Peptides against a protein of PDB entry 8HF1. Designs and how they scored, part 54

Target 1, 320 residues: chain A of PDB entry 8HF1
Amino acid sequence: NVMLYATKPTEVMVSFPHQEQVLTVTRLISAEIEKFYVSLDLMNIGVQPIRRSKSLQCLRDPSKKSFVKQLFNDFLYQMKEYGIYAASIAIISLIVEFDIKRRQAETLSVKLMHRTALTLCEKIRHLLVQKLQDMTYDDDDDNVNTEEVIMNFSTPKVQRFLMSLKVSFADKDPKDICCLVFVERRYTCKCIYGLLLNYIQSTPELRNVLTPQFMVGRNNISPDFESVLERKWQKSAIQQFRDGNANLMICSSVLEEGIDVQACNHVFILDPVKTFNMYVQSKGRARTTEAKFVLFTADKEREKTIQQIYQYRKAHNDIA

## One batch from the design tools (peptide; aimed at target 1 M13 R160 K292)

Design b2_p22_5_s1 (made by RFdiffusion4, then SolubleMPNN; from b2_p22_5, 9 letters changed)
Fold by OpenDDE base, seed 1:
Structure b2_p22_5_s1 (fold): chain B 320 residues (1-320), chain A 22 residues (1-22)
Amino acid sequence: as target 1 above (320 residues)
Amino acid sequence: KKKELEELEEEIRKQLETPLPE
């Protein structure tokens, strides 16, 4: 019985300043969303037939209004937590979702609701892109994807994350890298993936070093609501990461569903560790020799975060 | 800006090399 002393990963904490970046554009976008909510509440869309799939645990709002509000609330969260650049990517996911829902609408009233939401998303996208262009001399959308624009329009947390990747992986052999990035929210995986693609492409030291993928945890929402495309993407992304064709995987903290990810040498926790299970599951993937487990914390929350990690370490040692 | 970014990069490097105390 070789007790493989699972070499405990080196736990590291990167601090960032707590900045409430209150940009005029973010206030305008928030006000437009609130105005839309007032309009949405006045819309009479009737009671939709409850499609009870046997696998649907979630009582979706039969009006579908709560789902629309959820997507915009998730977007507002991303804009706040990750910045305007991340928001410009996140809004595309809303556009795609509302266009699908518009096409699948069974009633004219529901079709109009999703059309109105889509029109708002396009307005928001334009406002975000216009703000990113304030740093560029050229009106070309491609020029907003520079390292400088990404960094200037990202939150301090995201800046420190990107720089941590640059510092950790510049000029390394891609084969020596097995990196996980954990985020709290499912929708954040795709947003951070898009941001990383643009950042890596704009950063010469990383272009041939990092190949990112993302994995969206299985929602407890029935696999029936996952598009066939999303399921195909997830399987492909996991396989690419296993085969070493991708060396960085972005995943949500909902790892509870049995996705066997290989032992990694780097684990980044982009969002706060809120539960003991998240701590154990994420840290438990950093199993290689000299593995790093990197946390990001606001300076104001540093001490509280350290104390919480010590409590989790103690609790983990008492169970192991 | 570039110098500030380089200084921040160096600070991040130091943080990445500093383990959380046991």
Scores: peptide ipSAE 0.593, ipTM 0.949, DockQ to the pose 0.868
OpenDDE base, seeds 2, 3, 4, 5: peptide ipSAE 0.590, 0.591, 0.591, 0.592; ipTM 0.949, 0.949, 0.949, 0.949

Design b2_p22_5_s2 (made by RFdiffusion4, then SolubleMPNN; from b2_p22_5, 12 letters changed)
Fold by OpenDDE base, seed 1:
Structure b2_p22_5_s2 (fold): chain B 320 residues (1-320), chain A 22 residues (1-22)
Amino acid sequence: as target 1 above (320 residues)
Amino acid sequence: KEKELQELEKEIQQQLNTPLPE
């Protein structure tokens, strides 16, 4: 048994300035969502039958209102954490979900609730796209998916992430790249995937280098709520990544122990490492020779983040 | 803008090549 000392990945920290995007459009969107919450609380949708999902954990609010609020809260989080460009992609996921829920509505009142939510999402999408277009000087090139637009309307964290990919992978052989990107939230995987597709397509140095995919961990939410489509997509994405047809995988921290992903040479942690398990699981994938484990931190949180990483390193060494 | 982006890319390259202390 040659204990191949798994070469500990080189841990790296990329710092970014803490900048709250004080855009008028973000304030307008937040105010429209708040007004919608007031209206939503006044809606009488009746008592919905509690579908006893076999998984005991999430007593879904029988009103379904909590779920609607959760999606908009997740959107507001993404807009704040990743910027208005990412928000323009994130809102599409809400539109799709509310359209499905509207079609599946068992009552007129629930159908109207999801219709009102959908109408708000369409308004938000229009406001975001209009703001992205304000930077395109050429009236004829409605292409809001340029490197410049993506960079200008992304948070400093996302800017540093995209630039870190460019610097790390420009002019490399796609076969030499095995990259994981960890995010905290399920919906962020799809959002960052869409952002990366557009960024890679607009960046000549990456266009033939990076092929992204995304996987969403099995939520402890009943397998009944994962659409058959999402499960098929996840299996296909994992297989493409195993076969080398994709070389960058975006995943949520809710990766159950046991997704057999190959050894990676790069692991990016886009969101703060909040748990020891997230640290160990993500770092444990950076196991190739010269593997990098890259953390992103706000400058103001740098010292606190370093101290937390040292605590996790110590705890990991005490178990190993 | 482009010059600032190039300077920031150099800074990121330096950070990516600087291991966290042990």
Scores: peptide ipSAE 0.575, ipTM 0.947, DockQ to the pose 0.893
OpenDDE base, seeds 2, 3, 4, 5: peptide ipSAE 0.569, 0.566, 0.564, 0.568; ipTM 0.946, 0.945, 0.945, 0.946

Design b2_p22_5_s3 (made by RFdiffusion4, then SolubleMPNN; from b2_p22_5, 11 letters changed)
Fold by OpenDDE base, seed 4:
Structure b2_p22_5_s3 (fold): chain B 320 residues (1-320), chain A 22 residues (1-22)
Amino acid sequence: as target 1 above (320 residues)
Amino acid sequence: KKKELEELEKEIEKELATPLPE
């Protein structure tokens, strides 16, 4: 039971322009993934041996193709929602995953499928890195991890998020910070974590102030099938946040499942609040005095989002 | 770019200081 103590955090809304970054590189990447899907659909990988665990059968496409498509669809989402810089980090996670799957492949056809996916990821990585370098004036400074590059290649939403962190936490005592960042998708947690590490390192005012950690969503798949490593990592990440060794936690909806985390003074909702439950659970973590609950909205959706929040406030007051 | 970033920072500072109306 998250005791929703009636702490009234200050609710804040940061607006951002709805700019579709019409970058030629993003269109090229999308087209390459679409071509790959056509090729993937034509691949005969045979009937995969159904591993005897009945409970995993429903989510395992016996072709393993659905998993490949899911990872690329999640990548495309991250590229669109967070920008090219975030995409350059996200693609590394795909490379790692496809290399693991390639090595674990029980058949030559499955091995080839993951190899083809990996080759596409390396091409995408090259295109992204090249585009990040095109804006660095100095050919010699391979450092695509500057504040300027991060900001220029992030979506307006991510720009406002990063600046909101800078404004909120510049030169503060790390001990006085307990921040949650909510994202919708599990894969976004790791992507935004990598982005924040680079941003904090490039921003002197945040260096040694913010220590980020992330929590990946429990797979809706039975906790028995979470890798022992993933469970250990989640426990370690939570413990570091409890011990104050991390003061910013990036999480998906998993905190709704009753993960006991400290009362936070800042809660950032990076992705749209889609449900009343998400609103209540995320807001219910902002439990300190002077706690802030920060939402990000496109300018065109500001009024609609405000009205939705008022409806959620009303509904929350009726049950509290 | 630097000027635009400074302007954005000032805008965000104002937004972060402005609570949503009741």
Scores: peptide ipSAE 0.556, ipTM 0.945, DockQ to the pose 0.825
OpenDDE base, seeds 1, 2, 3, 5: peptide ipSAE 0.553, 0.553, 0.552, 0.554; ipTM 0.943, 0.943, 0.943, 0.944

Design b2_p22_5_s4 (made by RFdiffusion4, then SolubleMPNN; from b2_p22_5, 11 letters changed)
Fold by OpenDDE base, seed 1:
Structure b2_p22_5_s4 (fold): chain B 320 residues (1-320), chain A 22 residues (1-22)
Amino acid sequence: as target 1 above (320 residues)
Amino acid sequence: KEEELKKEYEEIEKQLNTPLPE
């Protein structure tokens, strides 16, 4: 038994300034969502039939109102944590979801609820795009996808992440790159993927270097709620990454679900490491020679984050 | 702006190449 001493990856930490983004547009969007919640609470949609699929572990709110609020709360979180550029991509996912639910609505009241949510999402999208266009002279939506616009309308965390990718991978051979990017939340994977596509396309040093994909873990919510398209996308994305047709994979909790991803030379943890399991599993993917495990932290939380990593290192060494 | 951006890239490069102490 050659205990392949799994070469422990080099752990590094990139710091970002803590900036509370106080944009007028973000306040306006938050206020519009709050007004919508008041309206939503007044809507009488009746009790919806609970389709108990045997695979549905989560008792979804039979009113479906809590799910609508969850999507908007997730959007608000994403806008805060990643910035208004990321939010402009994230809102499209809400638009798609509410349009599907509007079409699948069994009652006129539920159809109206999803229609009102969709109308709000379109208003939010317009407000975000209009704000991104403040830096562009052209009214063309494609001109908002420049490196400059992406950087200026991203949070310091996202800025430092993008800069770290540029520093790490500029002008490298794409075959020498196997990169994982871990995020906390499922919906963040698609948002950061869209952001990275636009960033890579706008960054000459990365255009022919990085080919991103994303994978979302299987929701503990029944595979019945994963669209056939999402399942096909996940299978295709992981296969492209295994075959080397993609060299950067954005994922959330994928390792907890037993999805085996190849050994990587870079692992970026974009969001805080909240659990020992997340630390061990994500770090355990950085197995190549000279592999890097990159953490992001706010400057104010740097010391606390370092101490937490030392505790996780100690706990891991005591179990190994 | 360019000089500030250059310094930010230099700091990121330094951080990416500085192992966290054991």
Scores: peptide ipSAE 0.646, ipTM 0.962, DockQ to the pose 0.888
OpenDDE base, seeds 2, 3, 4, 5: peptide ipSAE 0.641, 0.641, 0.643, 0.642; ipTM 0.962, 0.961, 0.961, 0.962

Design b2_p22_6 (made by RFdiffusion4)
Pose (drawn by RFdiffusion4):
Structure b2_p22_6 (pose): chain A 320 residues (1-320), chain P 22 residues (1-22)
Amino acid sequence: as target 1 above (320 residues)
Amino acid sequence: AEEEEREEEEEEVREQLEEPLE
């Protein structure tokens, strides 16, 4: 009876070769951000509330310097984890966030700090577009070139995930498919969402089948990439997925709990599984019959992750 | 050659999706 309304989806793996080498432009951008941090640390904005540790044992920077560093660190993480083009999208989200803070800002000193941060972010955007541009010697067709650069300017993890996404839904009806993708970090959702938008408008077979939509938790990141203060579109993303308008969901541990959704065909956990409860809930989200469940881990982490999953399964058996 | 490598990768992905974790 439970299997009538419940389903044990087939759980599969997608391993990918994990490499440690990085590109030189990554070193250059790291040096540029380090120079910016060193300069900003001494910004000496108008006196701010003292921010100490949780236990007050060690001091902390003012909340605004912490916020700027956090955003830059998130951008560096997106670059380190998902390739150059992931950073190319994520830098736009940083531009939008710094513009919004410039609007919200309430002092000349803080405003100046945010404006200069915007300037550096735009310089970084031009740097990213520059290295993306210095590969068009391969060919001139920007669509297939977008597909090729995405395959080439991405970590093996990103290449493998997008490869599995293409193969799983090559020419199926958009109506027939209902899938979710789970990622860990906040701005990673918007970054990878924008990457999927580019790839959907980069391939002929997937062009009219997949509809990517992303949503995150609180501290709601901006939904657009336009910096126009107001937008005309009003319909929400969750309501779209419930209404079938969107079929590809990009969320981060938000939809895993509570949020009712129709039974989904596929679930892709882009970032490695960490918590037993979250594993159980994410698997349960693939509530439809013949549901397919997908995981991505590094080759080096295969044994550890498989052993961890065995621990989970055995724990499910033990509890039962 | 690059197209053949891509086809091999697609076959590999298909095989990994067909293989249930035990």

Design b2_p22_6_s1 (made by RFdiffusion4, then SolubleMPNN; from b2_p22_6, 11 letters changed)
Fold by OpenDDE base, seed 4:
Structure b2_p22_6_s1 (fold): chain B 320 residues (1-320), chain A 22 residues (1-22)
Amino acid sequence: as target 1 above (320 residues)
Amino acid sequence: KREEELKKLEEEIKEQLATPLK
């Protein structure tokens, strides 16, 4: 039980400016998604055959439209919270998901719905890539994966996160690193993983130092609906982290589900700490003698975040 | 200019990472 460990990591808060300037491209993308939602609501896809599992009825949108909207809403969140570069990675995950669903479609109407979603994702990808290329002289997709492009097209939060990794781990022995990165959303794990792979590859001081993995929370749905592939991948990722073949793990709420990982020397909380349980569980992984627990906060929310952390510290000390 | 801004950010982050939240 992680709550039983009296962990005293050094808590650190990294502040970032609030980005008020919305880029024209992000407005265009948002408007295209909104137009698509109007079109999606008008689509007659019929009543989907209810597969006999009563337990899934609550999560199976009978129209499968809610799932499409959820993916685009998660994409919009990632674009807003992590920036255009992260969005260019996130959109690929949507393309893959909608292509799978298009191929698995039992009806022509559902197939058409997923095809329309794919066409929108391709348009969004093009708009994002064009914007990333504004800083590159070469039209090659590989040239958009530079440290400069990644930093410039990331939100102030992500910039400070990446720089915090660089400062913390530059030229260190990989064996001395055991890092957790906590994010709120399941899809953010994959997005930040892809971003980190590119950033590490483009940053000489981190190349061969950081080996990232990610772990996605189990679906709150019965483990029977996790693809055998996803379960196998999660087991492999956690095993690589346990064996020291990976030294940075990106996690969502997975640690609340009793997935045991070793004691870490760094814990980064990329998204706001919303619950006392998240605070205790994440902080409880920073168990080495010189462990750091790093929070990111907007300057405008700094004081509120500090007060919340003090409340959580007090509550944690009262139960420890 | 951008390199100088990144270097400035790096120094700011070094300072913040060295400062415990009291």
Scores: peptide ipSAE 0.578, ipTM 0.953, DockQ to the pose 0.813
OpenDDE base, seeds 1, 2, 3, 5: peptide ipSAE 0.562, 0.570, 0.566, 0.570; ipTM 0.950, 0.952, 0.950, 0.952

Design b2_p22_6_s2 (made by RFdiffusion4, then SolubleMPNN; from b2_p22_6, 15 letters changed)
Fold by OpenDDE base, seed 1:
Structure b2_p22_6_s2 (fold): chain B 320 residues (1-320), chain A 22 residues (1-22)
Amino acid sequence: as target 1 above (320 residues)
Amino acid sequence: SRKKKLEELYKEIEKQLATPLK
């Protein structure tokens, strides 16, 4: 048994400036969500029957209010971490979810709650799109999906990520690319996927080079709440990536659940590596010759991030 | 210029991507 010493991937770090994007639109959106939370707390929706999902785990708040707040909190996080362009995509996922929940509502009060949430999402979407249009000089070309708009309305982290993709993959053969992008949150996968589709389409050097897909982890939420559509999409996305019909896969912590993805030549960690397991599992996918493991860090957190990576390297070498 | 700053930033990213974390 030739233990092919899996060539340890080259670890690299891309730094970005820590800028809190203080946009008036982001403050307005945050204030509208806060006002909505006050209104939501005053809503009497009654005790909802606990659908005993057979999977014992997450007792969803029978009020369903906590789930509504969770979705808006996840949106606020994405707007802060990835920027208003990413937020304009992220809000669509909330619109879809609240429309489904509105249609599935068993009571008038719950239907009204989801309708109010949906109305707020449409208002937020309009505010975001209007802000993206402020950079389109030509009144006739409402195309907010240009490289320039995406870059200007993305956080420094996302800017450095997109630029790193361009530097890494411009004019390369698609068959020579097997790239993973790791993000912390499930909803970020869809958001970054939509952003990447628009960015790749607007970037000639990448348009015929990168074909992205995304996969979201099985929520610890019972498989009963994953739409049959989402499960079909995940299976299709994984298969396309295995067959080489997609060469970039956006993943959350899903690989912790033993999803067998092929050996990759690039692994990008877009969000901070918070656990040793995340480090080992994500790095363990960069198995090709000359594989790169790319970390993104704020300049202010660079030293702390380096120290944490050295601790993880040491711990990994002690168990290997 | 904005263009020059962007080109400098691309060069810095290229350098970072080429520099192993020792």
Scores: peptide ipSAE 0.626, ipTM 0.959, DockQ to the pose 0.842
OpenDDE base, seeds 2, 3, 4, 5: peptide ipSAE 0.623, 0.616, 0.625, 0.622; ipTM 0.959, 0.958, 0.959, 0.959

Design b2_p22_6_s3 (made by RFdiffusion4, then SolubleMPNN; from b2_p22_6, 13 letters changed)
Fold by OpenDDE base, seed 4:
Structure b2_p22_6_s3 (fold): chain B 320 residues (1-320), chain A 22 residues (1-22)
Amino acid sequence: as target 1 above (320 residues)
Amino acid sequence: DRKKKLEELEKKIREELETPLK
């Protein structure tokens, strides 16, 4: 029970400027997704067989359209919150998912729907990659994975996060690092993982220091729909982190699911802490001597965030 | 110019990371 350990990590707050850098490319992508939604709503895919598995409270959208919209909405969120570099990685996850769904399609109409979604994802990928290349002299994909490109095309929040990792871990012994990174959304784990792999590879001071993994929370919908492969991967990622073969773990809400993660010396909260439970559970993983609990806040939200953290800290001390 | 700005920002982040939230 994570709540029983009255560990008092040092709470730290890193500020970032609220920059609504509305890039033309992000507007174009949003407009293409909106046009696709109009087209998707007009698609007649018929009534899909509602496989009632007894345990699934979630009514499968009989049209599967809601799932398609959810993936694109999650992508739009990632593009807004993490930037176009992160979006270029996130779109690949959509391509993979829609290709799987296209192959698994029981009807021609559903197959066509997923094919149309894939075509849009490839267009979005091209627009993103082209924009990343605007800073590179060469059309080589390797040139878009530089520290400079990653930093320039990341949001101020992500910039501060990456710099915080660099400042915290540059030239340290990998064995002395046990870091958790908490994100709000499941798909953000994969996106930030891919971004971190590229950033670490492009940053000499981190290349042999940080070995990231990610863990996706169990979908509340059904453990049965987690592919046996995804479960095996999650188990392997957790085991690598326990064995010290990975020293940075990206998590979404995973601690609520009773996944036993070791005591860490660093906990980064990349997204806003929305609940007291999330605060207590994430903070409760920072258990080592001199453990840091790092929050990121926009300058405009700093005072509100501080007040919220004081309320959570007080409430935690009253229970502990 | 950009490199210097990044170094200044890195310094600021270091200071923030070393400043406990009271």
Scores: peptide ipSAE 0.565, ipTM 0.945, DockQ to the pose 0.838
OpenDDE base, seeds 1, 2, 3, 5: peptide ipSAE 0.563, 0.563, 0.558, 0.558; ipTM 0.945, 0.945, 0.944, 0.944; seed 5 fails the geometry check

Design b2_p22_6_s4 (made by RFdiffusion4, then SolubleMPNN; from b2_p22_6, 11 letters changed)
Fold by OpenDDE base, seed 1:
Structure b2_p22_6_s4 (fold): chain B 320 residues (1-320), chain A 22 residues (1-22)
Amino acid sequence: as target 1 above (320 residues)
Amino acid sequence: SKEEELQKLYEEIKEQLATPLE
């Protein structure tokens, strides 16, 4: 029994300035969503037949209005936390979701609701893309995917995250990299994945070094709402990461579900560590020699975050 | 310049990533 002393990863804390991006476009988008909520509350969608999906959440809002509001609230959160560049990617996921919901609508009223939501998403997408184009001379959509545009329209947190990847992995052998990136929300995985694809493609030092994938946790929402496509995609993404065809994996609450991921040399926690379990599970993946466990914190929350990490370290050492 | 600001940020992050949380 070689007790492989799990080499405790080197914990690192990257600080970022707390700046709320007060852009006119962000205010306009928020105001358009609020106006939409007022209109949505006035919509008579009738009582929808409760699909006998075993998920308790589908039982709470038979009108599906709360679900529409949840998606826009998640978008607003991503726009605030990650910036308008990330929001331009996040809105595409809403467009896809509302288009599916529109096509699956059993009633004209529900179809109209999802159509109205979709129209708002297209307006938001246009406003975001137009704002990204303010830095480009050419109307080509590809010109908004430069390192400069991505960095300029990302929050300080995302800027530090992207720069941390550049510092950590520039010109390295892709075989020597096994990186996890943890985020709190399922939709953030897709958003950060799309952002990383564009950033890596625009950054010569990373283009042939990092191959990202993402993995969304199982929604505690009924397995019926996880499309067979999403499950197949998750299984494929995990397999690519295990086989070394991908060397960076964006994850949400996946580790809580017992998904076995290989030992990694880098673990980035992009969102705040809210639970002891998240700390132990994410840190427990940083178990190679010289593994790094990187936390991001706002400067104003630095001391509080440090104290919380010390409490988690103590609690972990008392159990081990 | 924006490039100088990015280079300054690069060096700052390089230092932070080299500094263990004690």
Scores: peptide ipSAE 0.603, ipTM 0.956, DockQ to the pose 0.820
OpenDDE base, seeds 2, 3, 4, 5: peptide ipSAE 0.601, 0.596, 0.584, 0.602; ipTM 0.956, 0.954, 0.953, 0.956

Design b2_p22_7 (made by RFdiffusion4)
Pose (drawn by RFdiffusion4):
Structure b2_p22_7 (pose): chain A 320 residues (1-320), chain P 22 residues (1-22)
Amino acid sequence: as target 1 above (320 residues)
Amino acid sequence: EVEEIPVVSSDNEEELHEVLNS
């Protein structure tokens, strides 16, 4: 009876080769951000509330410097984890966030700090587009070239995920498919969403089948990439997925709990599984029959992750 | 008994198609 309305989806793995080497432009951008941090640390903005540790044992920077550093560190993480083009999208989210803060800003000193941060972010955008541009010697067809650069300017993890996404839904009806993708970090959702948008508008077979939509939790990141203060589109993403308007969901541990959604055909956990409860809930989200469940882990982490999953399964058996 | 987990390690499209579209 439970299997009537419940389903045990087939759980499969997609391993990918994990490498440690990084590109030189990554070193250059790291040096540029370090120079910016060193300069900003002494910004000496108007006196701010003292921010100490949770236990007050060690001091902390003012909340605003902390916010700027946090955003830059998130951008660096997106670059380190998902390739150059992931950073190319993520830098636009940083531009939008710094513009919004400039609007919200209430002092000349803080405003100046945010404006200069915007300037550096745009310089970084131009740097990313520059390396992305210095590969068009391969060919001139920007669509297939977009596909090729995405395959080449991405980590093996990103290549492997997008490869599995292409093969799983090559030419199926968009109506027939209902899938979710889970990622860990906040701005990673918007970054990878923009990457999927580019790829959908990069391949002929996937062009009219997949509809990517992303949503995150609180501290709602901006939904657009336009910096126009107001937008005309009003319909929400969750309501779209419930209404079938969107079929590819990019969320980060937000939809895993509580949020009712129609039974989904596929679930892709892009970032490695960490918590038993979240594993159980994410697997349960694939509530349809013949549901497929997909995981991505590094080759080096295979044994550890498999052992952890066995621990989980045995724990499920033990509890039952 | 706990069942083994299928693992696909290659870029082979046929293996992925069989696993994901079976």

